# Peptides against a protein of PDB entry 4KTY, part 102

Target 1, 266 residues: chain A of PDB entry 4KTY
Amino acid sequence: YVLNDIGVIFYGEVNDIKTRSWSYGQFEDGILDTCLYVMDRAQMDLSGRGNPIKVSRVGSAMVNAKDDEGVLVGSWDNIYAYGVPPSAWTGSVDILLEYRSSENPVRYGQCWVFAGVFNTFLRCLGIPARIVTNYFSAHDNDANLQMDIFLEEDGNVNSKLTKDSVWNYHCWNEAWMTRPDLPVGFGGWQAVDSTPQENSDGMYRCGPASVQAIKHGHVCFQFDAPFVFAEVNSDLIYITAKKDGTHVVENVDATHIGKLIVTKQI

## One batch from the design tools (peptide; made by RFdiffusion4, then SolubleMPNN)

Design b2_p17_8_s1 (from b2_p17_8, 8 letters changed)
Fold by OpenDDE base, seed 4:
Structure b2_p17_8_s1 (fold): chain B 266 residues (1-266), chain A 17 residues (1-17)
Amino acid sequence: as target 1 above (266 residues)
Amino acid sequence: MEQHKLDLQEILKEIKK
């Protein structure tokens, strides 16, 4: 989880699972220095740099460019004119070194790119980390732990009212650490996500969220457990918005979100 | 393969089947 510098990332569709190789390169020249630079850019206190909770949370924020001119700019609209298409990246090294040299966010990434770079960051700093892929990954926009899908009276999805969404797949990271800030038993793997999805107390970041807590439905613990929980366990709620302003729940599905969660052991 | 948001309408069709 720390020593492997090449990994496999799962992607694609739940019915057509694919894998891609990713070079983490945590031992390559300049990479550790870049990770330290990232923390410097975050103005992270030296005292906190030995705390995996703080480090992973800062990394979650800084691997994306939002808020703080972090490492990667995301793009999901097939516009890559001023950078590298997400699919063209094969590892973290080029991204991190470009960031260090240019001192500007690198374009562009999607979830696996964010996860790949974040994995390098964590491993460089001695935090065991792995990438997790969730198929049919929910994006809860309003933190209500469900996917609210609004329909017109004719049955068509109302895109304006529907803020929640579902990724075909989404990648994030799990980092191994103790959680003295949580009750006993909620240490171990912590979900952290650097893909900019939701604002978490002022920044686009996510985690660390206790995987054990989430598995047992404990979403009250820091950080961002409700969001992570929703990614893997949200119900799809189809709601007809009637002309008179009333809402009628037409369909509820509890099976589609989080159909498959995959991670490589080693 | 790039990640993308799923068509919620298509999911609904699947649910109704």
Scores: peptide ipSAE 0.641, ipTM 0.950, DockQ to the pose 0.863
Fold by OpenDDE base, seed 2:
Structure b2_p17_8_s1 (fold): chain B 266 residues (1-266), chain A 17 residues (1-17)
Amino acid sequence: as target 1 above (266 residues)
Amino acid sequence: MEQHKLDLQEILKEIKK
C-alpha cells in the first residue's frame, strides 16, 4: 500500500466496470518535496506533520483547489478549455510537479484524479493508502443521512428543490492509521476524500472517517462520518411537494446507493 | 468515462418496476 507506485482505479458503471491505470510515482524526484510544499501552503504546524490524522485531513483539503489554492481544480461540465481534461492524466507526478513549479492550482480533475493525487500524497508521507470506488455514490448536501429527492405533483423531479445527488461512480481514498482520538477498535482504514463535495467545518475536505465506525453506524465519530456514511448507505426518499406546502413521501429505496464498493488489493 | 450525476428520474422508474 506504500511501495506500489502504479495502481488500478475502478470506474464506469456498476454493470460495466472499467479500470484505468494510474502512476502514483511517490518515489519520483521532486514528489516528496512537493508533498512537503503542499503542507507548507496549508500552513500546517510542524508538530502535526507526523500525525496521519492531521496529515490526511489537511491533504483532503489541499489536494483540491477550493478554499486554499490547493492542487487540483475540479470540473464536471465537459468544458476543459483552460487546462487538461481529467481523462488525459495518467498519473500524479505531472500534476504535482506542475503545482510545485507554477504554485497555482492545476486544471482539471475529477474524482479519480483527486484520488490518484491524494493517494500519492499519502503514500509519499508514509501513510498506507488505497483508492476506493463506490458505484451509485450519494452526495448528501444537508447531512441528514438520506437522499431527499423532491418531485412535482406530476411526478417529475424538481431540480430546484432537490439538492442531493448521486454519482454514477465516485472515488475516494482509504488511509491506514491508528485513531487514538476514537474509541478502541476504530483505527485501521479511514475514509478520506479530496474531491470537493461538501464543506467540513469551513473547508472542502472529508475525513478521516473510520471505516469500522461507518460500518457499525457510528456516524458521530470525527471526521465527516455522516457524509461518508450517506455516500454508501443512504436511502433514496422521493418526496412530492404539494401545492399546499406539505410533503408526501412517495417512494423509499434502500438498495440503490452504494451498489458496489471496489478497491484494488495490493 | 467521466464522472457524472445520475438522472434521478430514471432511478425512480427503476424503483417503480
Scores: peptide ipSAE 0.657, ipTM 0.955, DockQ to the pose 0.861
Fold by OpenDDE base, seed 5:
Structure b2_p17_8_s1 (fold): chain B 266 residues (1-266), chain A 17 residues (1-17)
Amino acid sequence: as target 1 above (266 residues)
Amino acid sequence: MEQHKLDLQEILKEIKK
């Protein structure tokens, strides 16, 4: 995982899976220095730089530009003015070197770009890492572990009331590490996500969340386990907001979120 | 292909089938 400098990222639709090549380039000139620079910009103390828990959490914050002038600016409006369209990137090296040179966030990224750059960051620092793609990936914005979809009385979705959403696909990373801060058995793969989705204790970051903990429903373990759990396992709750102010649950579905989770084995 | 949000109305139609 650490040694492979070229990868494949899954994307597209659950019924039409696509793949794209991505060059991580963790061994290319200037990349390690850039990763160190990223940690410098994060004002990360030297003592923490050897701790994969701290490094991965800082990385999840710094690979996105929010809060801290990190590496990538996200854009999902399909305009991409004043930058490079997310689909134009083919690897992490150009992005990281541009960031190091300009000392300004690079435009633009979406989930696979964030995941690609983050994967380079992790691998460059000796943390085994891989990219995971989740189809029908939920975005729970209120941390209640379910997708609340509000309907008008006529059955149409009320977009004003509905804050939760579902991505056709979403990419994040898994990083391999021990978790001495958690009970025994919850080390190994940890979900980390640099795509800015939700605020986590003051910053747009996510993880590390124990994959084993999430698989067994232990969402109380740091960091951001409820959010990651919801991405892959939340129920869709369709609620009719009646004119009298009452809410009525009309439909519940437990099968659509996280229809398929794909990652490379090597 | 860019990442995008799904149409929740369409998902509801599928659920009701």
Scores: peptide ipSAE 0.658, ipTM 0.954, DockQ to the pose 0.857
Fold by OpenDDE base, seed 3:
Structure b2_p17_8_s1 (fold): chain B 266 residues (1-266), chain A 17 residues (1-17)
Amino acid sequence: as target 1 above (266 residues)
Amino acid sequence: MEQHKLDLQEILKEIKK
């Protein structure tokens, strides 16, 4: 998980799983220096740089450009006029070296690009890491652990009221570490995500969240466990907004979110 | 294939099926 510099990222649809190769290049010239530079830009204390909990959390913030002029600018509107389309990237090296050279955020990325660069960052710093793909990945924007989908009385989705959304697929990272800040048994793989989705205590970052804790329904532990839990296990709640202002739950589905979670085990 | 948001209306149709 640290020595492999080439990997496979899963994407596509749940019924049509696809793979793409990604070159992490953690051993390439200038990459370690760039990772250190990223931590410098984050103004991370030297004393914390040996703590994988702090490093992974800082990395989740800095791999995206939001808040801190981090590495990558995301774009999901098919407008890539001022940079490179997300699909054109084949690895982390060019992105990281461009960031180091220009000292400006690199355009553009989507989830697998963020995950790829973040994987390089983690592995470069000696943290075992892998990329995870979740199909039908929920984006809960109000931290209530469910997808609130509002319908008009005619049954059509009200896009103005509906703030929660679902990705066809989403990629994030799992980093291996001990969690002395959590109860025994919640170390091991920790979910971390650098794709800017939600604000976490003032920054667009996510994790580390204990995978074991989440699997057992423990979402009370730091960091961002409720958000990660919702990505893989939230119910879809279809709510009819009546003209009189009342809300009626019409449908509840517990099967669609997190239909498949895939990661390369080797 | 790029990442995109799903059509929640289509999902509802599947649920009702």
Scores: peptide ipSAE 0.652, ipTM 0.953, DockQ to the pose 0.863

Design b2_p17_8_s2 (from b2_p17_8, 8 letters changed)
Fold by OpenDDE base, seed 4:
Structure b2_p17_8_s2 (fold): chain B 266 residues (1-266), chain A 17 residues (1-17)
Amino acid sequence: as target 1 above (266 residues)
Amino acid sequence: TPQHVLDLQEIKKKLLS
């Protein structure tokens, strides 16, 4: 996981799985220096740079441009006039070197671009890392561990009543580390996500969240376990908004979110 | 293909009909 400089990222739809190659380039000239520069821009203390928990959390914040002028600007509106379309990137090297040279956020990325760059960052710093793709990935915006879908009385969706959404797919990273800050057994793979989705204690970042904890339904542990849990396991809750202002749960679907999670396995 | 938010109306149609 640390030595591979080329990877495969899964994307597309659950019924039409696609793959793309991604060059991580963690051994290319200037890349490690850029990763150190990223931590410098984050004003990360030297004492914390050897701690994969702190490093991965800082990385999740800094790979996106929000809050801190980090590496990548996300765009999902199909307008990429002032940069490179997300689909045009083939690896992390050009992005990181551009960031180092310009000292400004690079445009543009989507989840796999964020995940690709973040994977390079982690691997450069000696943290085993892999990319995970989740199909039908929920975005819980109000931290209630469910995907709310509001319906009008006529059955049409009212998209104004919630900011919850479902991605066709979403990519994030898993980083391998011990978690002495968590109970025994919750080390190993930790979910970390640099795609700016939700604010986590003041910054757009996510993780590290113990994969083992999440698999066992433990969402009480740092960091961002509820959000990651919701991405892979939230129920779809269909709620009819009545004219009188009452809400009625019409249907619950527990089978579609996180329908397929794909990652490379040794 | 780009990452995109699914149309909830379409999801409803697929899942409930």
Scores: peptide ipSAE 0.495, ipTM 0.894, DockQ to the pose 0.853
Fold by OpenDDE base, seed 1:
Structure b2_p17_8_s2 (fold): chain B 266 residues (1-266), chain A 17 residues (1-17)
Amino acid sequence: as target 1 above (266 residues)
Amino acid sequence: TPQHVLDLQEIKKKLLS
């Protein structure tokens, strides 16, 4: 069995789904060495490098530059003057080799770039991995499993009070592993995300979170299950902020978040 | 198409229309 070194990533809009090819290049010269270098930079103990739970969690932290001078710097402001625009990348190889050569974070990435590089990292280390695209992907920043949209009394969104957000699409990874630290049945695909979104116990990282556990509504299991659950299943809660400081729930929408989740079959 | 944050006001309009 040989893992594919070229893949397809879904992106765009829910009503205009697009695909792009991505070269993972996990077998290219220097790539495995670079993945080992990434773990060295993370100061990961040798004893943990054989544990896919630890490896995937470290990878989710190190593929982004936050906290630890990891691989990629994210940018979403359409200003890429000091690097390469995210859309210009076609694969993981150039990014990883640049990181290894310069020993500095590479600019710039967005979710599919993070997911592409992370997929290479996982596959290089023998962890089966795939990329998942979620359209209308929620970003819950206060861990209450819902999207709180605050409204002025006139019905307009109060952008100052509204801290939660929704991506048109978001890409992350699923990694295949056993989870002896979880109850029976919650092994298999684990959600992991290297796009820096929220702090998880001191670092911008996410996962591994059991897909099966989340699918059955279990968000109490490590790691970051509530956040991943919210990405795909948050209700939109429209709250009117009154002048007297009281909040009134006006509407609830349970149909928009996670409208479509797409992944390549493996 | 780059990844971007959706306009919640537009989403609201669609919901309540």
Scores: peptide ipSAE 0.536, ipTM 0.904, DockQ to the pose 0.915
Fold by OpenDDE base, seed 3:
Structure b2_p17_8_s2 (fold): chain B 266 residues (1-266), chain A 17 residues (1-17)
Amino acid sequence: as target 1 above (266 residues)
Amino acid sequence: TPQHVLDLQEIKKKLLS
């Protein structure tokens, strides 16, 4: 059994799928120590460090810098003057070692960078993990399991009312573990996401959410199953906001979100 | 290519065209 320290991450557009190499470097000097340091910074109790549920949830919080001075600062505004552009990273090693050395968040990351570093973190700690890319990935920010797109009466999108968004692509991780806290059959791959998207019980974190549960429409199970479900299966609801304050559903599109989900099967 | 938010106006055009 040998964990691959080099991977491929899918990105781009659904009609222009691209791949990039990523060096996880989980066996490189200092990387395991850095992963332990990350858990130390999280003030994670030693008793929980052997629990992949707790570890993956803490990891999802700590790989992003929000809330807890975690590893990576995200940036999506195409301004990277105070760090490294996300596209310049080729692996997790430099990021993790910089974090360990500076003890400050590393700039900058986007979803594949977060997923790459998180993958290294999980693998270092003995948790089987892989990266998943979802094209047309929804970001439901009001937990209603749908993408509400508000339209003006003229048909133009009302950007002020429309809070939900769709990524051209989004990368997150799946971690393999048993889920004794869930019903039988919902162990195995668990979705976890370190890209800061939504607040989950006080922190920007996501998962572990049972892939099997989500696949079968069960969103009632911890953690963050509704959010993950929405990422891959939200309907686009086009709602016209009338001048009288009423809302009318004009169209429903159930085919665009989660159009393609790609992962390397380990 | 960087990750970016899709233009919902363009998505709407594709759906309703």
Scores: peptide ipSAE 0.529, ipTM 0.905, DockQ to the pose 0.887
Fold by OpenDDE base, seed 5:
Structure b2_p17_8_s2 (fold): chain B 266 residues (1-266), chain A 17 residues (1-17)
Amino acid sequence: as target 1 above (266 residues)
Amino acid sequence: TPQHVLDLQEIKKKLLS
């Protein structure tokens, strides 16, 4: 998980799973220097650079351009003017070297591009890391651990009231580390995500969240465990917004979010 | 295949029909 410089990323639909090759290139010339530059841009204290908890959290913030002029600008509207379409990237090296050279965010990425670059960053710094793909990945925007789908009285989705969303697929990273800041047993794989989705205590970042804690329903532990939990395990809550202002839960579906979670094990 | 947000109306149709 540190030495492999080429990998496979799963994407597509749950009923049409696809794979793409991705060159991490963590040993290529200038890549480690660029990772150090990223931490410099984040103004990260030298004392924290040896702590994988701090490094992975900073990385989750800095691989996206939001807040801090980080590495990648996301785009999901199929308009990629003044940049490279996300699908055109084949690895992390060109992106990181462009960032280092231009000192400006690189356009454009989507989840697998963010995850690919973040994987390189983590591996360069000696943190074992892998990419995880979640199909039917929920985006809970209010941290209530559920996917709220508001309906009009006629049964149609009310897009104005419905703020949560579901990705066809979403990629993020798992990083291996001890968690001395958590109770015993919650070290190991930690979910971290550099795709800008939600603000976490002032910045668009996510994790590290203990995978073991999440698997056992412990969402009270830092960082961002409720959000990651919701991505993989939120219920779909169908709520009818009545004309009198009341809300009525019409249906609950606990079977579709996180329908398939895939990662390369080798 | 790009990452995209699913149409919740379509999800509702598939799951509740």
Scores: peptide ipSAE 0.538, ipTM 0.905, DockQ to the pose 0.874

Design b2_p17_8_s3 (from b2_p17_8, 7 letters changed)
Fold by OpenDDE base, seed 2:
Structure b2_p17_8_s3 (fold): chain B 266 residues (1-266), chain A 17 residues (1-17)
Amino acid sequence: as target 1 above (266 residues)
Amino acid sequence: TPQHVLDLQEIKKKFLS
């Protein structure tokens, strides 16, 4: 989890799983120095740099460019004219070295690029880490642990009212650490995500969220457990917005969100 | 393939048809 510098990232569809190689390159020249530079740019105090909880949370914020001129600019509009298309990246090294040299965010990334770079960051700093792919991954926009799909009376989706969304797939990271800030038993793998999705106490960041806590429904535990829980376990709630202003739940689907979660063990 | 947001109309059609 720390020593392997080449990985495989799962993507595609739940019924058409695909893999891509990714070079983490955590041992390449300049990469560790770049990771330290990232923490410097975050203005992270020295006392916190030995704490994997703080490091992973800062990393989740800094691997994306939002808020703090972090490493990667995300783009999902299929127009990448002012940088490198996300699919063109094959590893973390070029991205991190470009960031260090230019001192400006690198364009462009999507979830696996964010996860790849974040994985390098974590591993460089001695934090065991892996990439996780969730197929049919929900994006809960209002922190209600549901995927609310609003419908017109004719049955068509009301895109204006529907703020939640579902990714065909989404990649994030799990980092291994103790959690002395949580009850006993909730250390181990922690979900962390550098893809900018939701604001977490003022910044686009996510985690560390205890995988064990989420698995057992303890979404009250810091950090961002409700969001991560919703990604993998939210119900699809089909709600008809009536003309009289009432909302009627027409259907509930508890089976499709987070249908498959895949990670490579090495 | 790139990551993308699913069409909820298609999801509804697929799972509620």
Scores: peptide ipSAE 0.579, ipTM 0.940, DockQ to the pose 0.865
Fold by OpenDDE base, seed 3:
Structure b2_p17_8_s3 (fold): chain B 266 residues (1-266), chain A 17 residues (1-17)
Amino acid sequence: as target 1 above (266 residues)
Amino acid sequence: TPQHVLDLQEIKKKFLS
């Protein structure tokens, strides 16, 4: 069967939705070979390469360069002097072929680039996959399922105490698979994310996390369900740090995180 | 447009003012 090798990725702001074309190129020469090479670099056992759970988790680790000399180096500081600006990429093919030829991480990516390359990787290996864009996407750094915004007594945000953050938008992937390791009903779409955000059992990786489980508030299931849940459903907790060391919750906003989640149906 | 972290000060101003 033939999967679509060209897609659309949503980005921008929640009030100014943008789209960009992305060429996945999963059928282009050398791309499948590169995907196999990625798994080789991950030192993935042959026996695991037929397991979409293992493959997607390894892919989430290897599409980013952290830990394991994976495919893409992320950059969000608007300094791209030693590579290609993330916005200049139009597809996965050039990135993957450069990685294969140089055997070094490719610079640079942001979330949609990671998601685009990861989508190619998954599709090449026979895993149905799509890209999801979440606007007002939370990044929970302390695994408490909420966005803690610390305030000074004057009401200004204390940036030193505030470790959690919110992306204007964030892209990740959903991969279709059975989850025999989870209760019945939690197969199907699984959230996986190759953008390096949080450490998961020693590596920058994320997922697969059951979309159905997360939708129903089940965050106890592997892998990284609490983090993915927080991305789409965190409350903004405004906490005043008092001079006496006490914390007072001033406001709770349960309406803005995950305001809009967009994906194409396959 | 690039992906970026939102200014929480501006978010607070926008949503709580």
Scores: peptide ipSAE 0.564, ipTM 0.937, DockQ to the pose 0.864
Fold by OpenDDE base, seed 4:
Structure b2_p17_8_s3 (fold): chain B 266 residues (1-266), chain A 17 residues (1-17)
Amino acid sequence: as target 1 above (266 residues)
Amino acid sequence: TPQHVLDLQEIKKKFLS
């Protein structure tokens, strides 16, 4: 989880799982220096740089360009005119070195690119890290732990009534650390996500969220446990929006979100 | 394949009908 400089990232769909190689390159020239530069750009105090909780949280913020001119600009609209298409990247090295050289955000990334770069960042700083892929991954936009699907009276989906969405797949990271700030038993793997999805206390960042806590339904612990929980365990709630303004829950599907979570075990 | 948001209408069709 620290020494491997090449990995495999799972992507695609739950019924069509695909893999891609990713070169983390944490030992390549200039990469560690770039990771330190990232923390410098974040204005991270020296005292916090030895704390994996703080480092992973800062990393989750800084690997994306939002808020702080971080490493990667995300794009999901298939328009990549001013950069590199996300699919063209094969590893973290070129991205990080470009960031260090240009001192400007690198275009463009999607979840696996964010996760790949973030994995390099974590490993460079001595934090054991791995990439996880969640198929049918929910994006709860209103923090209600549900994936709301609104229907018109005719049964057609009204996509304007919610900002909730489901990714075909989503990649994020798990970082290994103790959590002295949490109750005993909630250390170990922590979910962290650098793909800009939701604002977390003022910045687009996510985690560290205790995987053990989430696994057991404990979403009250910092950081961003409700959001991560929703990604892997939201119910699909089909709500009919009546013309009179009332909402009626028509169906609940608890089986599809987070249908498959894949990560390397060794 | 790129990461993309699923069409909720298609999800409904697939899982409710």
Scores: peptide ipSAE 0.554, ipTM 0.935, DockQ to the pose 0.849
Fold by OpenDDE base, seed 1:
Structure b2_p17_8_s3 (fold): chain B 266 residues (1-266), chain A 17 residues (1-17)
Amino acid sequence: as target 1 above (266 residues)
Amino acid sequence: TPQHVLDLQEIKKKFLS
């Protein structure tokens, strides 16, 4: 998981799964130097740079431009003026080298671009890493582990009240590490995400969250386990907002969020 | 191809109809 410099990223729809090649280029000239530069920009102490927990958390923050002038600017409105459309990237090398040269965030990325660059970052620093794609990926923005869908009395979705959302697909990373800060058994693969989705203790970052813990419903362990859990296992809660201000749960769907999770194993 | 937010109205229609 550190030797392959070319990978496959899954994307598309749950009923129309697609793949794209991605060149990680972790061994290309200047890439390791750029990864070190990223940690320098993060003002990461040298003592922490050998700790994969700290490194992966810093990486999740710095691969996105939010808060800290990190590597990539996200764009999801189909307007990519003054930059490169996310679909035009084929690998991490050009992005990282541009960042190193310009010392400014690179435009633009979406989840697979963030995941691709983050994968390079992790692998460059000797952390085994892979990309995971989740279809019907929930974005719980109020940390209640639910996907709350508010409805008008006529049954139509109230977009004003509905703050949570669902991605057709979302890509993030899993990084392999021990977790001495967690109970025995919760090391191994850790979910980390550099796509700017939610604020985590003051900045847009996510993880490392123990995959084993999440798999068994344990969301009490650092970092951001509730958010990652919600991405893959939120119930859709349909709530009718009455004219009198009362809320009534009309339906619960526990089957569609995280309908398919795909990762390359070899 | 692009990542996008799903239309929740369509989701409701598809799964609750």
Scores: peptide ipSAE 0.578, ipTM 0.940, DockQ to the pose 0.870

